# Ledger of designs, part 124: peptides against a protein of PDB entry 5D63

Target 1, 292 residues: chain A of PDB entry 5D63
Amino acid sequence: SLRRGIYHIENAGVPSAIDLKDGSSSDGTPIVGWQFTPDTINWHQLWLAEPIPNVADTFTLCNLFSGTYMDLYNGSSEAGTAVNGWQGTAFTTNPHQLWTIKKSSDGTSYKIQNYGSKTFVDLVNGDSSDGAKIAGWTGTWDEGNPHQKWYFNRMSVSSAEAQAAIARNPHIHGTYRGYILDGEYLVLPNATFTQIWKDSGLPGSKWREQIYDCDDFAIAMKAAVGKWGADSWKANGFAIFCGVMLGVNKAGDAAHAYNFTLTKDHADIVFFEPQNGGYLNDIGYDSYMAFY

## One batch from the design tools (peptide; made by RFdiffusion4, then SolubleMPNN)

Design b2_p19_7_s2 (from b2_p19_7, 14 letters changed)
Fold by OpenDDE base, seed 1:
Structure b2_p19_7_s2 (fold): chain B 292 residues (1-292), chain A 19 residues (1-19)
Amino acid sequence: as target 1 above (292 residues)
Amino acid sequence: SELYEAIEQARAEYAALTA
């Protein structure tokens, strides 16, 4: 079953992703096929899949940027019916915005079926051009038509997954205590994480004994990421991953505060030094506390 | 032992962070 999370949804036949045109929050904004750049944010192409309780394999799909939901126009079963962004809620009962998402016959891609109409999200004619029509179309779960098959590239982690990544890191002290602040986290590419750091003003901040030292830098970075998240995305129900750690060195005579994020595969953490913007596999400290 | 004491002290005294 598809897990709750944020996904980049890519067509199985051509290099095109499900895109909310211009990221607009207006009702009726077309959802279209659009090119994407791997390992980047792809702003208008991120979707929060929220599972509906007691309805197997059924979700709402909220566009992260606009805060609107994938909507089959009038819930029509007619082939070629527009799929648009429309205002909604995560746990709506509106069948126009309920999508059953299950594995296709190839076992790797998914099909997206409207709960009410039973039609499928279709990249019309497999058109790879920017702005290509995405529509509801007749189909079956077992057919191999790539127009209706989609890869769900997970761009987020649950708090449990983050916790597991931390626990397996060799630079975590046996006395470690972690505090989870949110349930689901968008994991940023390092380039985006670094840009937030640059925009925060931290590169120009002066280290000063106690009054503005390691803990201030680390907390300022987390605050900057939080603000970036709030300012960038209209959807709710997720956070942007940026952790704070307190650590002690092997000699036990120095302690440090620093940040961390997740690696691209989400299996491990990487340390981030907010005083210089560096990413390190070993920051020289073993963490005894984190919050994220 | 020294490491443990340093960790406990750091938890008790936030200002004990040195970097």
Scores: peptide ipSAE 0.045, ipTM 0.599, DockQ to the pose 0.176
Fold by OpenDDE base, seed 2:
Structure b2_p19_7_s2 (fold): chain B 292 residues (1-292), chain A 19 residues (1-19)
Amino acid sequence: as target 1 above (292 residues)
Amino acid sequence: SELYEAIEQARAEYAALTA
């Protein structure tokens, strides 16, 4: 089954993603096919999939940017019915906004079926143009029509997945204690993470003994990421990944506070030094505490 | 271990972070 998470949803036939036009929060905003750039945020093309309790393989899809939900207009089963952004809630009973998502016959892509109408999300005519219509269309689970097949590329990690990535890292001390602050985390590209760091003012901040040293830098970075998240996205129910660690060196005579994020494949962590903006696989300390 | 003791001390004394 598809896990709860944030996804970039890409057509299996052409290089187009499911895009909420202009990221608008207005009811009836068209959802369209649009080009995307790998390893970037793709602001209007991120969707939080929330599983419905006790309804197998069924989700709401919330646009991260607008906070609105994927909606089949009037719940119509007519081929060509518009799919739009519309106000809603994560656990709605409105079948216009409930989507059954399961693997297609190829075993890699997914199909997205409206719960009520039983029609499928379709990139009409497989049009790769920006702004191409996405609509409800008749179909079956077993047919190979690429217009109705979608790759779900996970852009987030659960707290459990983050915990597992930390546990695999060789620079975690045996006395490590981690504290989880949220349930699901959007993982940023390093370029975005660095830009937040730059915009925070930390590159110009002066190290001062005790009053503004390593812990202040690390916490300031986390606060900057938190504020960036709040200012950038209208959806709720997720956080932006940015961890704080406390570590001790091998000699046991020095301690440091620093940040960390996840690698592109979400399998490992990478350390971030907020005093200079550097990314390191080895920061010279073994972590005994983290919160994220 | 000596390292364990250092870590526990660091946990107790957050202000020991000076780097």
Scores: peptide ipSAE 0.046, ipTM 0.591, DockQ to the pose 0.174
Fold by OpenDDE base, seed 5:
Structure b2_p19_7_s2 (fold): chain B 292 residues (1-292), chain A 19 residues (1-19)
Amino acid sequence: as target 1 above (292 residues)
Amino acid sequence: SELYEAIEQARAEYAALTA
């Protein structure tokens, strides 16, 4: 079953993603097919899937950017009914905004069925053009029509997944203690992570003994990412992944504070040195503490 | 405050952070 998380939702037939037009928070904003760039943020194309308790395989889909929800206009079962962004809540009872999401017959893609109307989210005519209509359309779960099949590419990790990634890393001290601050984390591409670092002013910050040393750099980076998240996204219920670690060197005579993020496949962590913006697989320290 | 205490407790087990 689909897990709670942030997804980039791509059509199975053409290179088009589910896009909230202009990222607008206005009720009735069209949801359309739009091109995307792999390994980028794709701002208007990220959706937080929130599972509805006690309703099998059913979710709300909140646009990360706008904070509005995927909405079948008037809940109509007519083919061609508009799918729009609309104000809502994660655990709404409004069937216009409830979506049953299950695997398609191919076992890889998903179909998105409106809970009330039983129609499916459809990229009309499989149109790959930017702005192509996405609508509710009649269909069946077993139908192979790629217009109604969607890949859910997970762009976030749960705290448990992050914890597991850390645990697999060889540069973790035996006394390691991790402190989880949130439940779900959007994982940024390195390019975005670096840009946040640049915009924070840290590249121009001067190391000063005690008063502005490694821990200050590491915390400043985390704060910068946090503010970036708050300023960039209107949806709630997730955080931006940026960890802080404290580590000790092999000799045991020096300690360092640094950041870390997750690799593209979310399986591993990579260390980030906020004093120079470098990404390292081995930062020369074994972490005895992290919070993220 | 609780987080700070946890951080400092962990830090105290090793060298001061100066790098």
Scores: peptide ipSAE 0.030, ipTM 0.561, DockQ to the pose 0.367
Fold by OpenDDE base, seed 3:
Structure b2_p19_7_s2 (fold): chain B 292 residues (1-292), chain A 19 residues (1-19)
Amino acid sequence: as target 1 above (292 residues)
Amino acid sequence: SELYEAIEQARAEYAALTA
């Protein structure tokens, strides 16, 4: 079953992703096929899939940028019916905005079926051009038509997944205690993470004994990421991943505060030094505390 | 032992952060 999370949804046939045109929050904004750039944010192409309780394999899809929901226009079962962004709620009963998402016959991609109409989200004619029509279209679960098959590239992690990644890291002290602040986290590309760091002013901040030292840098970075998230996205129900750690060196004569994020595959953490913007697999400290 | 004590002290004393 598809897990709750943020997804980049990519067509199985052509290099096109499900895109909310211009990221507009207006009702009726077209959802279209659009090119994407790997390892980037792809701002208008991120969707929060919220599972509907007690309805198997059924979700709402909220556009992260606009805060609006994938909506089959008038819930029509006619082939070619527009799929648009529309105001909604995560746990709506409106069948226009309820999507059954299950594996296709190939076992790798998914199909997205409207709960009410039983039609499928279709990249019309497999058109790879920017702005290509995405519509509801007749189909079946077992058909091999790539126009209706989608890869769900997960762009977020749950708190549990983050916890597991931390636990696997060799630079975690036996006395480690972690404190989870949120439930689901968008994991940023390093380039974006770095840009937030730059924009925060931290690169120009001066280290000062106690008054503005490692902990201040680390907390300032987390605050900057939090603010960036709030300013960038209209959807709710997720956070931006940026952790703070306290660590001690192996000699036990120095302690440090630093940040961390997740690797691209979400399986591991990487340390981030907010004093210089560096990413490190080994920051020279073993963490005894983290919050994220 | 020394490492243990350093960690415990760091937990107790915020000012123990040195880097």
Scores: peptide ipSAE 0.050, ipTM 0.593, DockQ to the pose 0.174

Design b2_p19_7_s3 (from b2_p19_7, 11 letters changed)
Fold by OpenDDE base, seed 4:
Structure b2_p19_7_s3 (fold): chain B 292 residues (1-292), chain A 19 residues (1-19)
Amino acid sequence: as target 1 above (292 residues)
Amino acid sequence: SEMRRLFEEARRRYAAETA
């Protein structure tokens, strides 16, 4: 079954993703097919899938950028019915915004069925052009039509997944204590993470003994990422991944505060030095404390 | 400060574990 998380939803037939046009929060904003760039944020094309309790395989899909929800217009079962962004809530009972998402017959892609109408999200005619119509359309779960098959590329991790990634890292001290701040985290590409670092002013910040040293840099980075998240996305119920660690070196004569994020495959952590913007697999310290 | 205390405690524990 599909896990709660943030997804980039890509058509199985053509290189097109489900896009909320212009990222607009207006009710009735068209959801369309649009090209995307791998390993980038793709701002208008991220969707938070929230599972509905006690309703099997059924979700709301909240656009991260606009904070609006995928909505089948009037819940109509007519083929060609518009799929739009519309205001809503994560646990709505409105069938127009409830989507049953299950694996297609190919075992890798998903189909997205409206809970009420039983029609499927369809990239009309498999059109790969930017702005191509996405609509509700008749179909069945077992059909192989790629117009109705979608890859769900997971762009986030749960707190449990992050915890697991930390736990298997070799640079964790036996005295380690971790503090989880949120439940689901959008994992940024390093390029975006670095850009936030640059925009924070940290590259130009002066190290000063105790008054502005390693802990200040690390916390400032965390704060910058938090602010970036708040300023960039209108959806709620997730955070942007950026951790803070305190560590001690093997010799036991030095301590350091630093950041960390997750690797592209979300399986491991990578350390980030906020004093110089470097990414390291080994920062030279073993962490005894983290919060993220 | 709390930060400095934690650093010192961590160093002390690490030294004990690696001694």
Scores: peptide ipSAE 0.020, ipTM 0.558, DockQ to the pose 0.259
Fold by OpenDDE base, seed 1:
Structure b2_p19_7_s3 (fold): chain B 292 residues (1-292), chain A 19 residues (1-19)
Amino acid sequence: as target 1 above (292 residues)
Amino acid sequence: SEMRRLFEEARRRYAAETA
């Protein structure tokens, strides 16, 4: 079954993603097919899937940028019914905004069925052009029509997944204690992470003994990422991944505070030095504490 | 100061565990 998380939803037939047009929060904003760039933030194309308790395989889909929800217009079962962004809530009972998401016949892609109408999210005519219509359309779970098949590329991790990634890292001290601050984390590409670092002013910050040293740099980076998240996205219920670690070197005569993020496959962590913007697999310290 | 205390404590723990 599909896990709660943030997804980039890509058509199985053509290189198009489900896009909220212009990222607009207006009710009735068209959801369309649009090109995307892999391994980048596709701003209008990220969707938080929230599972509905006690309703199997059923979700709301919140656009991260607009904070609005995928909505089948009037809940109509007519083929060609518009799919739009519309105001809503994560646990709504509005069947226009409830989507049953299960694996397609190919076992890798998903189909997205409206809970009420039983029609499927369809890239009309498989049109790969930017702005192509996405609509509710008749279909079945077992048919192979690629217009109604979607890859759900996970862009986030749960706190448990992050915890597991940390636990696998060889630079974690036996005394390690982690503190989880949120439940779901959007994982940024390094390029975006670095840009936030640059925009924070940290590259020009001067190291000063105790008054502005390693812990200040690390916390400032964490704060910068947090603010970037708040300023960039209207959806709630997720955080931007950026960890802070405290570590001690193997000689036991030095300590350091630094950041970390997750690798592209979300299986491992990579350390980030906020004093110079470097990414390292080994920062020279073993972590005894982290919060993220 | 609290951070420095924690660093020192961590170093002590590390030394104890690795000795």
Scores: peptide ipSAE 0.019, ipTM 0.563, DockQ to the pose 0.270; fails the geometry check
Fold by OpenDDE base, seed 2:
Order: sequence, then structure tokens, then C-alpha cells
Structure b2_p19_7_s3 (fold): chain B 292 residues (1-292), chain A 19 residues (1-19)
Amino acid sequence: as target 1 above (292 residues)
Amino acid sequence: SEMRRLFEEARRRYAAETA
């Protein structure tokens, strides 16, 4: 079953993703096929899947950028019915915005069925061009038509998944205490993480003993990421991953505050030094506390 | 600061665990 999370949704037949045109929040904005760049943000192509309680395999899909929801126009079962962005809520009862998402017959891709109409999200004619129509179309769960098969690439982690990644890291002190601040986290590419760091002004900040030292740098980085998230996305119910750690060295004669993020596969953490913008697998400290 | 206090406490705990 599909987990709650933020997904980049890619067609199984051609290199196109489900895209909200221009990222517009207007009701009736077309959802279209569009090219994408791997390992980048793909701003208009991220969707928060929220599972509906007590309705098996059924979700709303909120566009991260616009804050609007995937909507089958008038809930029509007619083939070719437009799929648009439309205002809504995460736990709506409107069947125009409820989508049953289950594995296709190939066991790797998913099909997206409208709860009410029982039609499927379809990349019309498998068109790979930018702006290609996405519509509701007749189909079955078992057919192999790639026009209706989609890969759900997870772009976020739950707090539990982040916790598990931390627990696997060898640079965690036996006295470690972690504090979880949010429930779901968008994981940024390092390039984006670094750009936020640069834009924060930290590269030009002066280290000063106690008054502006390691903890100030680490917290300033987290604050910068938080502000970037708030300024960039209209959807709610998620955060941007950026952790703060406090650590002590093996000799026990030095302590440090630093940041961390997740690796691309979300299985591990990587340390980030906000004083120089470096990424390290071993920062030279064992963490006794983290919040993220 | 509170964090500085935590640093000192962590160093003490680490020393005790590794002694």
C-alpha cells in the first residue's frame, strides 16, 4: 500500500511527470504531462498524498506548490474528462478529489483511479510533449497500458523513517536523545540545501566565541531552511528536512553543534557543517542530541 | 547558555562511559 508522503509521479511509458500547469492555484488549472530533471526540486510536480481514514488505498493529492488538489472535472466517467487543480481539503468527502491508488499488474508502477467515476488518470496517447493532456479514462486494474501506469518516487520521509536513518549511523553517542518536531519532511537535494545556506548569509558570518559560535551557525541554518519552506510552498502538513545535532568528540574534550540531512536514497544521514558548507560522513563528533 | 551546559554534561557522560 502507498504510504503518506510527497511524491514525484512519473509515467511508466515516457519520461513525463504529472505537472500542475504554471503551478497556478486557480480552480480548473490543467494538470499535464511535462518533462522533469532528476535530482532536482521539480517545483510544479510534487504531490502530497494524504490517505483517507477507513477508506482502503484512497488518497487526496495536493500539489505542493499551489496547495490545490487533483480534481476530476464534474466527476465524470466519460473518457477524456479533464483532470485539474482545484481548491480542496486533505480529508474531503468530494469524490471528484478522491483517488484510489494501487499497484498495477507489473507490481512496480501504480494506477490512479477516481473513487467516484472508477476511471483512471491517463496520459492521453502517451504523449511525451510538454503540456500533454492528462485525463480520466476508462480502464481496468489489470491491463498493461502504460498511459495509465505511474511510478511514485518518494521525495519525503516520515519522522519514523528519519529516526531510523539516524539510528543506523555509527556516529551516535550512547546518551543520544532525539526530538522530532514534525511528521513528514521533504528531503532536499544537496544543491538546494547548499543554495539555502549561501542565501542565508552564513558563508560571510564571523565566528565569535560564545556570542556567535557553532550553535548559532547550526540554528541559523535550520531557521533559513524553515523560512525557505514557508516562502516556497503553499501546501501544509509537511516540513523541510534540516536537523541540528550536538556532539562530543572521542577524546571528550570538545563539543560541536552542526546540521545534518538525508542521503538521496533516504537510508542514511550526512552531516553538514554550517561554518563552511561542507558535507561529511564523519564530522568528528558523536551526537548526544538532535532535533529535526 | 543552555547548550553550553549540555556540552559540558555530554563530555562528562562520555568520559564516564569510556573510562
Scores: peptide ipSAE 0.019, ipTM 0.561, DockQ to the pose 0.274
Fold by OpenDDE base, seed 3:
Structure b2_p19_7_s3 (fold): chain B 292 residues (1-292), chain A 19 residues (1-19)
Amino acid sequence: as target 1 above (292 residues)
Amino acid sequence: SEMRRLFEEARRRYAAETA
């Protein structure tokens, strides 16, 4: 079954993603097919899937940018019915905004069925053009039509997944204690993470013994990421991944505070030095404490 | 001061574990 998380939803037939036009929060904003750029933040194309308790395989889909929800217009079962962004809540009972999401017949892609109408989210005619119509359309679960098949590329991790990634890393001290602050984390590409670092002013900050040293840099980076998240996205129920670690070197005679994020495949962590903006697989310290 | 204390404590723990 599909896990709670943030997804980039890509058509199985053409290189097009489900896009909320202009990221607008207005009711009735068209959801359309649009091109995307791999390994970047596709701002209007990220969707938080929230599972509905006690309703099998059924979710709301909240656009991360606008904070509005995928909505089948009037819940109509007519082929060609518009799919739009519309105000809502994560656990709504409005069947216009409830979507049953299960694997398609190919076992890799998903189909997205409206809970009420039983029609499917359809990239009309498989049109790969920017702004192509996405609509509710008649169909069945076993059909192979790629117009109604979607890859769900997971862009976030749960706290448990982050914890597991840390546990797999060889640079963790035996005395390690981790503290989890949130439940679901959008994982940023390094380019975006670096840009936040640059915009924070940290590249120009002066290291000063005790008064502004490694711990200050690391916490400032986390604060900058947090603020970026709050300022960038209207949806709730997730955070932006940026960890803080305290570590001791192998010799046991030096300590450091630094950041970390997750690798592209979300399986491992990579260390980030906020004093110089570097990414390292080995920062030269073993972590005895982290919060993220 | 607190961070410095934590660093020193961590170093001591590490030394004890690796001795």
Scores: peptide ipSAE 0.019, ipTM 0.556, DockQ to the pose 0.201

Design b2_p19_7_s4 (from b2_p19_7, 11 letters changed)
Fold by OpenDDE base, seed 2:
Order: structure tokens, then C-alpha cells, then sequence
Structure b2_p19_7_s4 (fold): chain B 292 residues (1-292), chain A 19 residues (1-19)
């Protein structure tokens, strides 16, 4: 079954993603096919899938940028019915905004069925052009039509997944204690993470003993990422991944505070030094505490 | 602040467990 999370949703037939046009929060904003750039934040193409309790394989899909929800216009079962962004809530009972998402017959892609109409989200004619129509269309779960098959590329991690990634890292001290601050985390590309660091002013900050040293740099980075998240996205129910660690060196005579993020595949962590903007697999310290 | 408390608690635990 599909897990709760933030997804980039790509058509199985052509290099097109489900896009909320202009990221607009207006009711009735068209959802369209649009090109995307791999390994970047595709701002209008991220969707938070929230599972509906006690309804098997059924979700709402919230656009991360606009905070609006995928909506089948009037819940119509007619082929060609518009799919739009519309105001809503994560646990709505409105069948226009409830989507059953299950594996297609190929076992890799998903199909997205409207709960009420039983029609499927369809990239009309498999059109790869920017702005191509996405609509509700008749279909079956077993049909192999790529117009109705979608890859769900997960762009977030749960707190449990982040915890597991940390646990696999060899640079964790035996006294380690982790503190989880949120439930779901958007994982940023390093380029975006670095840009936030640059924009924070930290590259020009002066190290000063105790008054502005390693812990201040690390916390300032986390604060900058948090603010960036709040200023960038209208959806709720997730955070931006940026961890803080406290570590001790092998000799036990030096301590350090630093940041960390997740690797591209979300399986491991990479350390980030906020004093110089460097990424390291080994920062020279073993972590005895983290919060993220 | 909650953050400060977490940091202080973590440092305390580390010192106690490594002594």
C-alpha cells in the first residue's frame, strides 16, 4: 500500500508530472501535465498523500505549494471531467477529493481512481506538452493504458525512516539519544540546502568563543531551514528535514555541534558543517545527541 | 526553551554515561 508522504507523480508513458497550474490556490485551478527537472524541487508538482482512516487505499492529495487539494469537478463520472485544485481538508468526506491509489497491473506504477465516480486520473491522449489536460476517465485496474499509470516518487521520509537512516550510520556514539520533532519531512536536494545556508548569512558569520560558536551555527542553520519551509509552502502536516547533532571525537577531548541531512536515496545521512557549508561522510565526531 | 532543555539533558546524559 502507498505510504503517507510527499510525492512527485510522473506519468508512466511520457516524461510529464502532475502539476497544479501556476501553483494557484484558487478553486478550479487546472491540474495539468508538465515537464520536470530531476533532482530539483518541482514547486507546483509536489503532493502530500494523506491516508483516510478505515478506508482502504484511499487518500487526499494536497498540493504542497498551494495547500489546495486534487478535486474531480462535480464528482462526475463522465470521461474528460476536469481535475482541479480546490480548497479542502486532509480528512474530508467529499468524494470529489478522495482518491483510491493502488498498484497497476505492471506492479510498479499506480493508478489513481476517484472514490465516488470510479474513474481514473488520465493524462489525456498521453500528451507530453506543458499544460496538457488531466481529467477523469473511464478505465479498469487491469488496463495497461499508460495514460492512467503513474509513478509515485517519494520526496519525503517519516520520522521512523529518518531514525532508521541515523541508526545505520557508523558515526553514532553508544550514548546516542535522538529527539524527533515532526512526523514527515521533505528531503531537500543538497543544492537547495546549500542555498538556504548561503541566504541565512552564516557564510559571513564570525566564530566567537562560546558566544557564537559551533552550536550557534548549527541551530541557526536549522532555524533558517524552518523559516524557508514556512515561507515557501502553504500545505501543513510536514516539516523540512534538517538535523542538529552534538558529537564527541574519538579521543574524547573535543565536542562539536553540526547539521545533517539525508542522502538522495533517503537510506543514509550526510553531515553538514554550517561553518563552511561542507558535506562530509565523516565529520570526525560520533554523535551522542540529535534532534530533527 | 524546549530546545535548550533537550541540549542540556543530552549533554548531562553523555557526561554521566562516559564518566
Amino acid sequence: as target 1 above (292 residues)
Amino acid sequence: SPLRQLIEEARRRYEEETA
Scores: peptide ipSAE 0.017, ipTM 0.542, DockQ to the pose 0.740; fails the geometry check
Fold by OpenDDE base, seed 1:
Structure b2_p19_7_s4 (fold): chain B 292 residues (1-292), chain A 19 residues (1-19)
Amino acid sequence: as target 1 above (292 residues)
Amino acid sequence: SPLRQLIEEARRRYEEETA
């Protein structure tokens, strides 16, 4: 079963992703096929999949940027019916916005079926051009038509997954206490993380004893990431991953506060020094406390 | 805990030394 999370949804046949045109929040905004760049944010192409309680394999799909939902126009079962962004809620009962998502016959891609019409999300004619029509189309679960097969690339982690990544890291102190602040986290590429750091003003900030030292830098970075999240995305129900750690060195005579994020595969953490913008696999401290 | 106190003192020392 598909897990709750944020996904980049890519066609199985051509290098095209499901894109909300211009990221517009207007009702009826076309959802289209569009090119994407790997290892980037792809702003208009991120979708929060929220599972519907007690309805097997059924979700709403909220566009992260616009905060609107994938919507089959008038719930029509006619082939070629437009799929648009439309206002909604995560746990709606509107069948126009309910999507059954299950594995295709190939066992790797998914098909996206409208709950009401039983038609499938289709990249019309497999068109790889920017702005290509995405529509509801007749189909079956077992057919191999790549126009209706989609890869769901997970762009977020649950709090449990983040916790597991931390637990695997060798630079965790025996006295470690972790505090989870949210349930689901968008994981940023380092380039974006660094840009947030730059825009925060931290590169120009001066370390000052106690009044603006390591903990202030680390907390300021987390605050900057939080603010960036709030300013960048209209969807709710997720956070941007940016952790704060307190650590002690091996000798036990020095301590530091720093940040951390997740690696691309979400399996490990990488440390971030907010005083200089550096990424390190070993920051020289073992963490005894984290919140994220 | 005694260890926690040690860590807190270490933090203080670190801040002083890095000034």
Scores: peptide ipSAE 0.020, ipTM 0.589, DockQ to the pose 0.072
Fold by OpenDDE base, seed 4:
Structure b2_p19_7_s4 (fold): chain B 292 residues (1-292), chain A 19 residues (1-19)
Amino acid sequence: as target 1 above (292 residues)
Amino acid sequence: SPLRQLIEEARRRYEEETA
């Protein structure tokens, strides 16, 4: 079963992703096939899948950038019906915006069926061109048509997954206490994380004893990421992953405040030094406190 | 936590020494 999370949704047949055209929040904005760049954010192509309670395998799909939802126009069952962005809510009862998402016959890709019409999200003719039509189309769950098969690449982690990643890291102190601030986190590629760091002004900030030292740098980075998230995305119900840690060295005579994020596979954490923008697997401290 | 207090004290001392 598909978990709640943020997904990049890629066609199984051609290198195209489900894209909200221009990231527009206007009702009726076309959802189209569009090229993407691996290991980047792909701004208009991220979708928050929110599971509907007590309705098996059924979700709303909120575009992260626009804050609008995937919508089958008029809920029509006719082949070729437009799929658009439209205003909505995460737990809507509108069947135009409810999507049953289950594994296809190949066991790796998913099919996206409209709850009401029972038609499937279809990359029409498998067109790989930017702006290619995506529509509701007749189909079955067992068909192998790649026009209706989609890979759901998860771009986020739950708080539980983040907690697990921290717990298995060898640089955690026995007295560690973690404080979870949100439920779901978009995990940024390092390039984006670094760019936020650069734009924050931290690279030019001067270390000053007590008045602006390690904790100030770490908190400033956290604040910068939070602001970046708020300024960049219109969807709600998720955060941008950026942790703060306090740690002590093995000798117990030095302590530090620093940041951390998750690795690409979301299985591990990597430490980030906000004073120099470095990423480290071992920052030289064992964390006794984190919040993220 | 007494240990945390010691850690914070150590942090203070370290920062003072490295300033």
Scores: peptide ipSAE 0.020, ipTM 0.593, DockQ to the pose 0.077
Fold by OpenDDE base, seed 5:
Structure b2_p19_7_s4 (fold): chain B 292 residues (1-292), chain A 19 residues (1-19)
Amino acid sequence: as target 1 above (292 residues)
Amino acid sequence: SPLRQLIEEARRRYEEETA
């Protein structure tokens, strides 16, 4: 079963992703195939999949950027029916915006079936060009047609997954206490994380005894990421991953405050020093407290 | 606080090492 999360949805046949055109929040905005760049934020191509309670394998798909939802126009079962962005809610009963998402016959990709019409999200003709039509189309779950098969690349982690990544890190103190602030986190590539750091003004900030030292830098970075998230995305129900840690050195005679994020595969954490923008696998401290 | 003192000492050392 597909987990709740933020996904980059890529066609199984060609290097094209499901894209909300121009990221527009207007009702009826076309959803199209578009090229993407790996290891970057593909702004108009991120979708929050929210599972519908008590309806097996059924989700709404909210565009992260626009805050609108994937919508089959008039719920029509006609092949070629437009798939658009449209205003909605995460737990809508509108079958135009309800999508059954299950594994395809290849066991890796998914098919996306409209709950009402029983048609499938289709990259028409497998067209790899930018702006290619995505439409509802007739199909079956067992067909091998790559026009209707999609890879769901998860771009987020649950709080539980983040907790697990922290727990297996060797630089966690025996007295560690973690405090989870949100349920689902968009994980940024380091380049984006670094850019937020640069834009925050922290690179030019002066360390000052007690009044603006390590804890201030670490909290300022988290605040900057939070503000970036709020300013960048219209969808709700998720946060941007950026943790704060307090740590003690091995000798027990020094402490530090720093940040951390997740690695690309979401399996591990990497430490971030907000005073210099460095990423480290070992920051020289064992964390006894974190919040994220 | 003792913790604050430890943090401050650590930060001073860090700056000295990275200057």
Scores: peptide ipSAE 0.028, ipTM 0.660, DockQ to the pose 0.053; fails the geometry check

